# Ledger of designs, part 12: peptides against a protein of PDB entry 3C2G

Target 1, 209 residues: chain A of PDB entry 3C2G
Amino acid sequence: IRTFDLLGLLLHDSDAIDGFVRSDGVGAITTVVQYPNNDLIRAGCKLLLQVSDAKALAKTPLENILPFLLRLIEIHPDDEVIYSGTGFLSNVVAHKQHVKDIAIRSNAIFLLHTIISKYPRLDELTDAPKRNRVCEIICNCLRTLNNFLMMWIPTPNGETKTAGPNEKQQVCKFIEIDILKKLMSCLSCEGMDTPGLLELRSTILRSFI

## One batch from the design tools (peptide; made by RFdiffusion4, then SolubleMPNN)

Design b2_p29_1_s4
Fold by OpenDDE base, seed 3:
Structure b2_p29_1_s4 (fold): chain B 209 residues (1-209), chain A 29 residues (1-29)
Amino acid sequence: as target 1 above (209 residues)
Amino acid sequence: MKIERNPEKVEVTDEEIRRLVEELRRLAE
């Protein structure tokens, strides 16, 4: 834990973060969090989130790391781990087609749906900190979904891929009324990425209409 | 997702970072 705390203090700028990633710091974290220690898992996932926007991640092999993280957030019920993990996923897939492909092959779409579905409606949560954390998790999941959907929408200057049949089926679940209501509820939460959520709404419409 | 950064800039060398990463790996041994 001491090492995680120190790294959290030192990794404050883009150069330091890139240096950590180039030194296989992400791989080192994933090795540590394989142990059934909740404190280590929380600390590791928090650090992953802190470096999740590193440019060096574009050149980092994630074939083993990303599936491991997805499995971790699948089996771990801790909101802090889920928050950090989904946040990392959201950032790491952004603008990286090869990373999106790894995530999709690792059943990320289905997992994101499962995570959103397991949380109650925000209006049923009376505790403000809990409600905010749940909203953040849902937003992370939905932002990640948006990054996937954008691959399959023709753009004037962008490469468009075709979604496979399994991916299409998984994505179709996100237009169910429960998910849409949660999306709308997140728009009312303070400090959320409202523009990103509105973009997702637009992306959904372009994908299914 | 925007990541909040520490406003205090601490200069850290690549070697120092590498050592800390190695320390993390040792924790997993």
Scores: peptide ipSAE 0.565, ipTM 0.930, DockQ to the pose 0.750
Fold by OpenDDE base, seed 5:
Structure b2_p29_1_s4 (fold): chain B 209 residues (1-209), chain A 29 residues (1-29)
Amino acid sequence: as target 1 above (209 residues)
Amino acid sequence: MKIERNPEKVEVTDEEIRRLVEELRRLAE
């Protein structure tokens, strides 16, 4: 915990964050969080989130790391872990086709749907901190989905990656009324990534209509 | 997702980061 706290204090600029990633810091975190210590898992995932936008991640092999993280957030009921993990996922897949591919092969789309589905409607949450955290988690999941969907949208050059049958089936779950309602609810939450959610709405419409 | 960071640049060396990463690994062993 002490080491995580110190790293959290030091890794506040892009160079330091990249340095951490180049030093296999992400791998080190994933090693630590393999142990059933909730405090360590929380701290580790929080640190992952803090470095999730590092440029050095583009050059980091994630074939082992990403599936492990996905499994972690699948089995761990802790909202803080889910928040950090989905946040990391949303950032790490951004602008990285190969990382998106790893995530999709690792059943990320289905997992994201599962995560969103397990949470109640925001209007049923009376505790504001809890409601906000749930909203953030849902936003992270939906933002990640948007990153995936963008791969299958034709570019101005006419080039597009075709979604596989399994991918299509998985993404179709996100047009369920329950999911769409949660998307809309998130748009009403203060401090949320409203532009990102609106982009997703647009992407969904373009993908399915 | 936007990551909130301290605007104050803390000077940290690559070696210091490496040492801290190694410390994390030791925690796992």
Scores: peptide ipSAE 0.564, ipTM 0.930, DockQ to the pose 0.738
Fold by OpenDDE base, seed 1:
Structure b2_p29_1_s4 (fold): chain B 209 residues (1-209), chain A 29 residues (1-29)
Amino acid sequence: as target 1 above (209 residues)
Amino acid sequence: MKIERNPEKVEVTDEEIRRLVEELRRLAE
């Protein structure tokens, strides 16, 4: 844990973060969090989130890392792990088609739906810190979904990637009333990624109508 | 998602980072 704390202290600028990623720091975290220790898992996922916007991730092999992370957040009912993991996912897939493909092949769409669905409605949460954390998790999931949906929207050149039948089916679940209500609830939360959520709303309309 | 970081400059070398990454790997042993 001390090492995680120190890394969290030192990795403040883009160069340091890229240096960590180039040194296979993400792989190292993945190795550590295989140990069934909640404190280590939390610390590792937190550090992943902190480096999730590193440019060097575009050149990092994620074929083994990303499926592992998805499995981790699938099996852990820890909000802090889920927050950090979904945050990492949302950033790492951004502007990286190959990473999106890995995530989708690893059942990310279904998992994101599952994560959102397991949480109660925000209006049912009276504890403000808990409500905010849940909202952040949902926002992370929805932002990730937006990144996936954008792949299937035609470009001005008329070219678009075609969603597979299974992918389309999984995405269709996100227009269910429960998910839409949670999207709207998140839009009402102060300090949330409102622009990102509004973008998703637009993307949904373009994808399904 | 925007990652908020301390704006204060922290000096760290690539070698120091590599050492810390190696230390992480040792924790898994």
Scores: peptide ipSAE 0.566, ipTM 0.930, DockQ to the pose 0.745
Fold by OpenDDE base, seed 4:
Structure b2_p29_1_s4 (fold): chain B 209 residues (1-209), chain A 29 residues (1-29)
Amino acid sequence: as target 1 above (209 residues)
Amino acid sequence: MKIERNPEKVEVTDEEIRRLVEELRRLAE
């Protein structure tokens, strides 16, 4: 825990964060969080989130790391872990086609739906900190989905990847009324990425044209 | 997702970071 706290203080700029990633810091964290210690898991995932925007992640092999993280956020009961893990996921897939491919092959789209579905409606949560954390988790999931969907939008050069039939089926689950209500609730939360959520809404609509 | 950074900048070397990463690995032993 002390080491995690110290790293959290030191990794405040892009150079330090990249240095951590180049030193296989992400791999080290994923090794630590494999043990059933909730304090270590929480601290490790928090640190993952802190370095999730590192440019060096584009050159880091994630074939073993990402599937493990997906399994962790699938089963772990702590909202703090889920928040950090989904936040890391959303940032690490951004602008990295090969990372998106790894995540999708690891059933990430289905998992995102599962995570959103397990949380209650925001209007049923009276505890403001809890409500905000749940909202942030849902937003992280939806932002990740948006990053996936963007790869199937045609570029000006006419080049586009096509979603497979399984991916299309998984995306269709996000138009369920329960998911749509949660999306709308997130738009009303303070401090949320409202522009990003609106972009997702547009992207989803375009995916069904 | 925007990551909030610590406003207090502390200078750190790559070698110091490497040592701390190794300490993390030792926690898994």
Scores: peptide ipSAE 0.573, ipTM 0.931, DockQ to the pose 0.769

Design b2_p29_2_s2
Fold by OpenDDE base, seed 5:
Structure b2_p29_2_s2 (fold): chain B 209 residues (1-209), chain A 29 residues (1-29)
Amino acid sequence: as target 1 above (209 residues)
Amino acid sequence: MKIKRPKTPRPPNLQEIIDELIEELKKLA
C-alpha cells in the first residue's frame, strides 16, 4: 500500500513519528485495522510497530487500542501481524506504568505465553526466513514479559510493586521447560537481541528467588 | 527495553507527508 511506503520514509526520524502521532495517526491506524481485510490489518499493524517508540504516545490514550490489538494477535494466524503486534506491545509498555497496567488487565501475560507455545521449536523449522520471523516473535514476547517483570523488582529506594496472585501464576508458566528451551534457541539465532534475552533471564531469576 | 531502529536521512516536507498519510488512512477506513 503506497501509504505505508511513505511511512517507510519517516520511520527513522523521531520528530516525524511524533508529528504523525500528534496528528492522531494512531487513531487512524486503529480504525483501518478494524476492517476484516488481511492486507489492511497487516499493513496497519506494521505501521503501529513503526510508531511504537514515539514519545508522543505518552499523551495518546491506549485504553481502546491495546485491548483490540491483543485480541487481533490472539485470533489472527498471520506471523507478520503477530510480529508487528508483539513488537508494538513490547515498545509501548516500556517505561510506561499505565500502559503496562492496561496490557496486564487485558490478559497480555497469558497471551504472550500462548503465542510462544503455539510455535514449533526453531530447530524444527528448515525455512530460514520463517525460522527468523518466529524467533523475532518469541523475542518480542519475551521482551514484553521482561518489561512487566521489571515492575516487581525493588528500586534503590526500597519501593516495589507486588504482582497479584493471578499475574504470579501466569508468570510461573514461563519457567516451563518448553518455554525455556525456546528462549535458549533464540539466544543461538544470529542477529537477535541477545542482551535483551540475557536481561530477561536475570529478571526471571530475580523474580523467583 | 525497546526495539532499536536504524537511522535514515530526513525527508523534505515531513508535515505534508504526515497530512497526506492521515488523509489516505481515512479514505481506507
Scores: peptide ipSAE 0.172, ipTM 0.747, DockQ to the pose 0.577; fails the geometry check
Fold by OpenDDE base, seed 3:
Structure b2_p29_2_s2 (fold): chain B 209 residues (1-209), chain A 29 residues (1-29)
Amino acid sequence: as target 1 above (209 residues)
Amino acid sequence: MKIKRPKTPRPPNLQEIIDELIEELKKLA
């Protein structure tokens, strides 16, 4: 859609992104992606990814958009929607405890596991574009998980949040051999967030020891 | 960690463009 493409060109600057977010641009996108049009949904989720690191999002209520986006990712089989949505989720929960709490209450940990589990192993994918997109999705999920786990690791000051029993159970699913194999496969892909995956590996070890 | 994005120059009428585009997005709803 031309409107979304034009917005995408303008929203590479941090001030432009912040200006759009302050003008309720996230609310406008959220309204558009509620319609049962796959092109609108795909374009809207892509734009959400583009604004997902905006500083102005810290002042934007995400209580309505985040549960909706999680549900959209859950029910929509489109890799582009899943890629954009998991990328958005990863960025918005980074360094924002309140947003992490909203995502966790909205069953985000379980959803991330479900997404990773449903995709085939990367070594089973012969099509390079598909393999790369699947790898990026898995990386987005794992980066999001890392952002969640980091809140439960003790700081040098002794302050830490404790994971609830349900969250602990859901996190334990990520040490399944299939998930670990997919993590390792993502580390072998060129152009992936290798530093983030290595950080996750360290975070997992610290969370389960 | 956050995903890196490309840099583009800010247009002088950025706010007017943003407002127009938000109104166009609302019409698509």
Scores: peptide ipSAE 0.148, ipTM 0.734, DockQ to the pose 0.640
Fold by OpenDDE base, seed 1:
Formats: C-alpha cells, structure tokens, sequence
Structure b2_p29_2_s2 (fold): chain B 209 residues (1-209), chain A 29 residues (1-29)
C-alpha cells in the first residue's frame, strides 16, 4: 500500500519517528491491523517495527497494543507479520521493565517458544530468502527472551527480580535441545546479529548455572 | 539489545507529511 511505503521512507529519521508516535501514529496503525486484510496487517506490522525504537514510545501506553500484537502473531501464519511483530516486541521491551511485565502477563515467553518451535531446522530450508527470514524471526524471539532474562540476573548491588514459577517453567523450555540447535544454526547464518546471539547464550548460561 | 534501522535524508516538511500520513491511515480504518 503506497501510504505505508511513503511512511517507510520517512520514518528512518529519529525526529520523524518521534513525530509520528507523538501524533498517535501507533494508535492509527493499531486500528488498521485489526481489519481482516492481510496486506493491511503486513504493512501495519512493518510500520510498528520501523517505529519500535522511538523515544516517544516511552510515553505511549502499550497495554492495549501489545496483547493484541501477541495474539496476532500467534494466529497469523505470515512470516512477514511474525518477523515485524517479533522485531517490534524485542525493541519495545528492551530496557523497559513496565513493557516487559505487560508482555510476560500476556504469555509472551510461551509464545516465543511456540514461534521458534513451529519453524523447521535452517539446514532443511533450501531457499536462501526463506531461510534468512526464518533465521531473523528466531533471532527476534531470542533477542526478546534475552531482554526478559536480563531482569532476573543479579545486579552488582545484589538487587534482582525473581521469576514466578510459571515464568521459570516457560524459560526452561528454551534449553530444550531443539531450541538450542536453532540458536546455534542462527549463529552460523551470514548477516545475523552474532554479538546479540552470543550475549543471549551468555545470559542463558547465567540464568541456569 | 535492539534492531538497528537504516537512516534516510530528512525532508523539509516532515511534520506536514506525518500529519497527512496519519490522516490517510485513519481513512483506511
């Protein structure tokens, strides 16, 4: 859709992104992605990804959009929607405890495991564009997990949050051999956030040792 | 950890474009 393409060109500047978010652009996108139109959903989720690092999002309530987006990526089979949605999730929970809490209450940890589990092994994908997109989705899920796990690692001052029993059980699923193999496969993909995946590996080890 | 985005040149009428695009998004709703 031309409107979303134009937005995509303009919203790479930090002031443009912040201006759009301050003008309730996230609310406008949220309304658009509620329509049963796959093109609108795909375009809307792509725009959410583009604004997901905006400073103005710190002042934007995410209590309505975040549970809705999580449900959308749960039920929608489109890799582009899942890529954009998990990318948005990973960025908005980064360094924002309140947003992490909303996502966790909305069953995000379990959903991330479900998303990673539904994709085949990367070595079974012969189409390079498809393999790269699947790798990016897995990386987005794992980056989100890393951002959650960081809240339960003790700080130098001895302060730490404790994960609830349900959260601990859901996190334990990420040390399953199939999930670990997918993490290792992503480390072998060209153009991936290798430093970020190595940070996650370190975070997982620190969370379970 | 955050995903990095590409940077583009800033247009001179940025706010007007933002306002127009938000109104177009509202019409799609």
Amino acid sequence: as target 1 above (209 residues)
Amino acid sequence: MKIKRPKTPRPPNLQEIIDELIEELKKLA
Scores: peptide ipSAE 0.159, ipTM 0.742, DockQ to the pose 0.629; fails the geometry check
Fold by OpenDDE base, seed 4:
Structure b2_p29_2_s2 (fold): chain B 209 residues (1-209), chain A 29 residues (1-29)
Amino acid sequence: as target 1 above (209 residues)
Amino acid sequence: MKIKRPKTPRPPNLQEIIDELIEELKKLA
């Protein structure tokens, strides 16, 4: 109980989040989310999402937490865990090549496709809160994919990384008609990251042409 | 691109809250 109340006080404050990360808060969360307790897992993943854009996180090694988190969201059916975990993933891989490489080696591209594929179409969801949460999860997955694809786009200086054959094959699954329909449904939802989804659409076109 | 978060009012005893939260997480571990 007390831990959850304290977590609520740190939410949305950048100085609090940086202070928590500097105090090895990510290490503490990594231990807590390994317990077979759904309430602790939900709370830990929610806190990870809150710290995912912290400046102090640039000094935190993610080699241990990323593979574990990816496995957790692979096996856990909880929308709140998946939302928080995919949100964390999308933020930590942004602008960090070494973190992208860790996530890709940990089969993140395939996992993102699996997550999007398991959810029903948004038009089949009658409950608005559930529909919005599912849309947010899909958006988090697609934002993460966009962050990966950007590393294979040529820079103005002519330098580019090339995707391996396995990565290319996994990326090609995102142009399946079911995935594209879910992307289009998310673009129609109010309050979603429409600029990010439009950026992804542009990135996909540049990656496949 | 990154997810943007809303801002909430900062509590006056923020460092004490952080320290207590770390200790509570360690007890759960």
Scores: peptide ipSAE 0.156, ipTM 0.753, DockQ to the pose 0.514

Design b2_p29_6_s3
Fold by OpenDDE base, seed 4:
Parts: C-alpha cells; structure tokens; sequence
Structure b2_p29_6_s3 (fold): chain B 209 residues (1-209), chain A 29 residues (1-29)
C-alpha cells in the first residue's frame, strides 16, 4: 500500500510516468491488485488513475488489462475504486480508437449504465463528500460514454462507423425511462458535467433513434 | 420518430425544471 503511495509521489512528471508505463507499470499494478485486499486494490487503482493520461499508453497492449479493470469495477462496491477505475477508463480511451474497441468488446457501455443505475439520485445524498464523489463517478462515466459514441457520429468527410447490434443494444439502455430520470436529476447538481449530459442526449437522439 | 419526440420533450421539461450549469469536461486528475 505505502509502496503505491510512494510510487505515486515519484511519478510527478510526464517523463517519469511514460517511463513507468513503458516498463509495463500498468500491468504490474493490475497483477498486484488481483490479491483480494481492499486497501491494496484502492491504492493500486488510485495509482492507475495517476498514470492514465500517459502518452505511452497508446503503444501499450491493453487487451488483458482493460477487461480485468472493468471486471474489478463491476464487482467492487468501493466508491474510491470505482472513481479511480472510471477515471482511468475515461482517460485511456480518449483519442485512442483501438482502446475504445477493446473496452466496448468488454461490455464497457453496459457497465457504465450499471454504475450510474446503482447510485441514488445526487439530490438525495445529504453527505457532501459522498455526493461529490458520486458526482465525479457519474461524470467519468459520461465522459467515457461520449468518447465511445463519437465513433458513430459522421465526420465532415462523410465517413462513419456503424455500431453493431450488441453496441446498439447497450446504448439503448440509456433511453429507458429510469436511467433518463436519473440523468435528468443530475442537471442541477454542482460539479456535474452538464455539457456531457447534453452531448449524450444529442448523440442518442440523432444516431440511435 | 415518435420516440425521438418523446425523449426530446422529456429533456425540454428537465431543462425547464433544472438549473443548467456552465461547466466543461476536463481530464480526470
């Protein structure tokens, strides 16, 4: 645990982070957090988040790492793990088509729906630290989802990728009444990614309805 | 589509009932 904290302190510049990633640091963390210790898992996921914007990740094979992380987030109820994991996911898929494809094939869209659905309405959370953390998690999910959906938006050149049947089915979960009510309830919450919510709405209506 | 109209109406109602915030998406630190 303290080793991850110390390592996080040492990885304070982009060159050090890239060096760590090139040395399979992400794989090393994911190997360690397979041990069923909550504190270790929390510390490891936090470190993953800290290195998640590394340029070297674009050249790192993530075929085994992403499915593992997605499964970890799915089964772990810890807000700190979910925060770090969704943050990692949102950063790692950004501007990287091949990584988006790996995540989508691993049912990431459905997982994002599950995460959002499991939390209560933000306006029902009276504890400010809890509310803020949940808000951040929802924002991470929205950013990730919008990063996925942009693949199916036509480019100025007229090129567009068509979503497969499974992807369409997963995206259609976000137009069910219960999840819509949940998302709408977030619009007035401080710190919410309101542009992300509106982007999600626009994309679903334009491309999936 | 009819479903598109229904969804658009729901979001319009939400925009009227909730104070929209002027935030921007940021990288997660």
Amino acid sequence: as target 1 above (209 residues)
Amino acid sequence: SEKEKELEELFKEAEENYELQDYYSKPVP
Scores: peptide ipSAE 0.015, ipTM 0.438, DockQ to the pose 0.102
Fold by OpenDDE base, seed 5:
Structure b2_p29_6_s3 (fold): chain B 209 residues (1-209), chain A 29 residues (1-29)
Amino acid sequence: as target 1 above (209 residues)
Amino acid sequence: SEKEKELEELFKEAEENYELQDYYSKPVP
């Protein structure tokens, strides 16, 4: 725990972060957070988030790391872990098709649906710190989803991949009435990624229905 | 609800100006 905190304090510049990632720092964290210690898991996931936009991650194999993290988020009912984990996920899949593919094959779309579905409506959360954290989690989910969906949207002058039937089914779960109501309720919340939410809805309606 | 209707209209307006953005930023701790 203390080690992760100390590392976090040292990893402020891009070169240091890249150096850490190149030295398999992400793998090291992933190994450590396998221990059943909630504080350790929180600290490790926080550190993962801190390095999640490192340029060196583009050259890091994530085939073993990403499925593990997804499983960790799935089974750990901790807002801080979910926040850090979804933040990490959103950054590592950005601009990296092969990482998107790994995440999708690991049922990331369904996981994101599960996360959003499990939280109450933001307007029902009276505790401001809790509401803000949940808002951030949902924003991370939206960013991740939008990064996935862009793979299947026709671009001008480009060939696009078609989503498989399983992926399409998972995406279409986000237009079910209950989750739509939840997502709509987020639009008026301060700090919400409204553009991301609008993008998600627009993409699903235009390309998946 | 009236609020839901307003939000639905907001979504509809946003669809007209929809532009895909591949974006990432780590949440500020």
Scores: peptide ipSAE 0.028, ipTM 0.514, DockQ to the pose 0.466; fails the geometry check
Fold by OpenDDE base, seed 1:
Structure b2_p29_6_s3 (fold): chain B 209 residues (1-209), chain A 29 residues (1-29)
Amino acid sequence: as target 1 above (209 residues)
Amino acid sequence: SEKEKELEELFKEAEENYELQDYYSKPVP
């Protein structure tokens, strides 16, 4: 824990972060967080989030790292871990087709659905810190999902990739009644990425139905 | 199904009130 805090202090600029990533820092963190200590896992995932926008990640093999992180998020009910992990995921998949493919093959779409589904309605959360954290998690999920969907949106001069049947089925889960009720409850929440939510819905309706 | 359609209409109405931004490129702080 103290080591991660110290390391976080040393990673004060983009060059330091890139240097850390080039030195397999992400792999090192993922190795450490395999130890079953909740505080260590929280600290490690927070550090992952801090380095998740590093340019050097584009050159880092994530084939083993992403599946591990997704599994960690899946099995760990901790909001801080889920926040950091989904934040990391959203950043690393942005503008990187190969990374999106790894995440999708690792069942990320379904995982994000599971994450959103497990939380109560935001308007039912009376504890403001809890509500805010859940809101941030949902926003991270939405950002990640929209990043995935970009792969399959027909654009002029863009990739004409179509989602496979399995991916299409997973995406269509986000227009089922229960998840719609959940997502609708987010529209009025302060801090919610309402544009991202609307974009998700619009994209699914236009391209996946 | 009827309730689902109602929710879809609510989303459609909400879309009219928001401009979709360049949502994809901003890193999570």
Scores: peptide ipSAE 0.032, ipTM 0.507, DockQ to the pose 0.180; fails the geometry check
Fold by OpenDDE base, seed 3:
Structure b2_p29_6_s3 (fold): chain B 209 residues (1-209), chain A 29 residues (1-29)
Amino acid sequence: as target 1 above (209 residues)
Amino acid sequence: SEKEKELEELFKEAEENYELQDYYSKPVP
């Protein structure tokens, strides 16, 4: 725990972060958070989030890391872990087709649906800190989903992959009435990624139906 | 369903008021 806190203080610039990542820092964190200690898991996931936009991650093999992290956020009912984990996921999949493929094969689309579905409506949350954290988690999920969907939408100058039947089915779950009502409840939350919500829905309706 | 149509209309109204963002390029802060 203390080591992660100290590392977080030292990793304040892009060069330091890249250096940490090049030294297999992400792998080291992943190894440590395998221990059943909630405080350690929180600290480790927070540190992962802090380094998640590092350029050096493009050269880091994530085949062993991403499935583990996805499983961790699936089984750990901790908003801080889920926030950090979904934030990490959102950043590492951005502009990286290979990483998106790993996440999708590891059932990330369904997991993100599960995460959104398990939280109450934001307009029903009276505790402001809790509501804000849940809103941030949902925003991380939306950003990640939109990053996935871009692989399957036609671009003027790019070859697009076709989504498999399972992926298409998982994506279409986000336009079901119950999940839509949940997502609509987010519009009342300050800091909600409303454009991302609209983009998700628009993309599904245009390209997946 | 009628409820889905109502939500569809709400989203359409919202789309007119919000610009789509390039979510692929922006990291989580």
Scores: peptide ipSAE 0.026, ipTM 0.497, DockQ to the pose 0.202; fails the geometry check

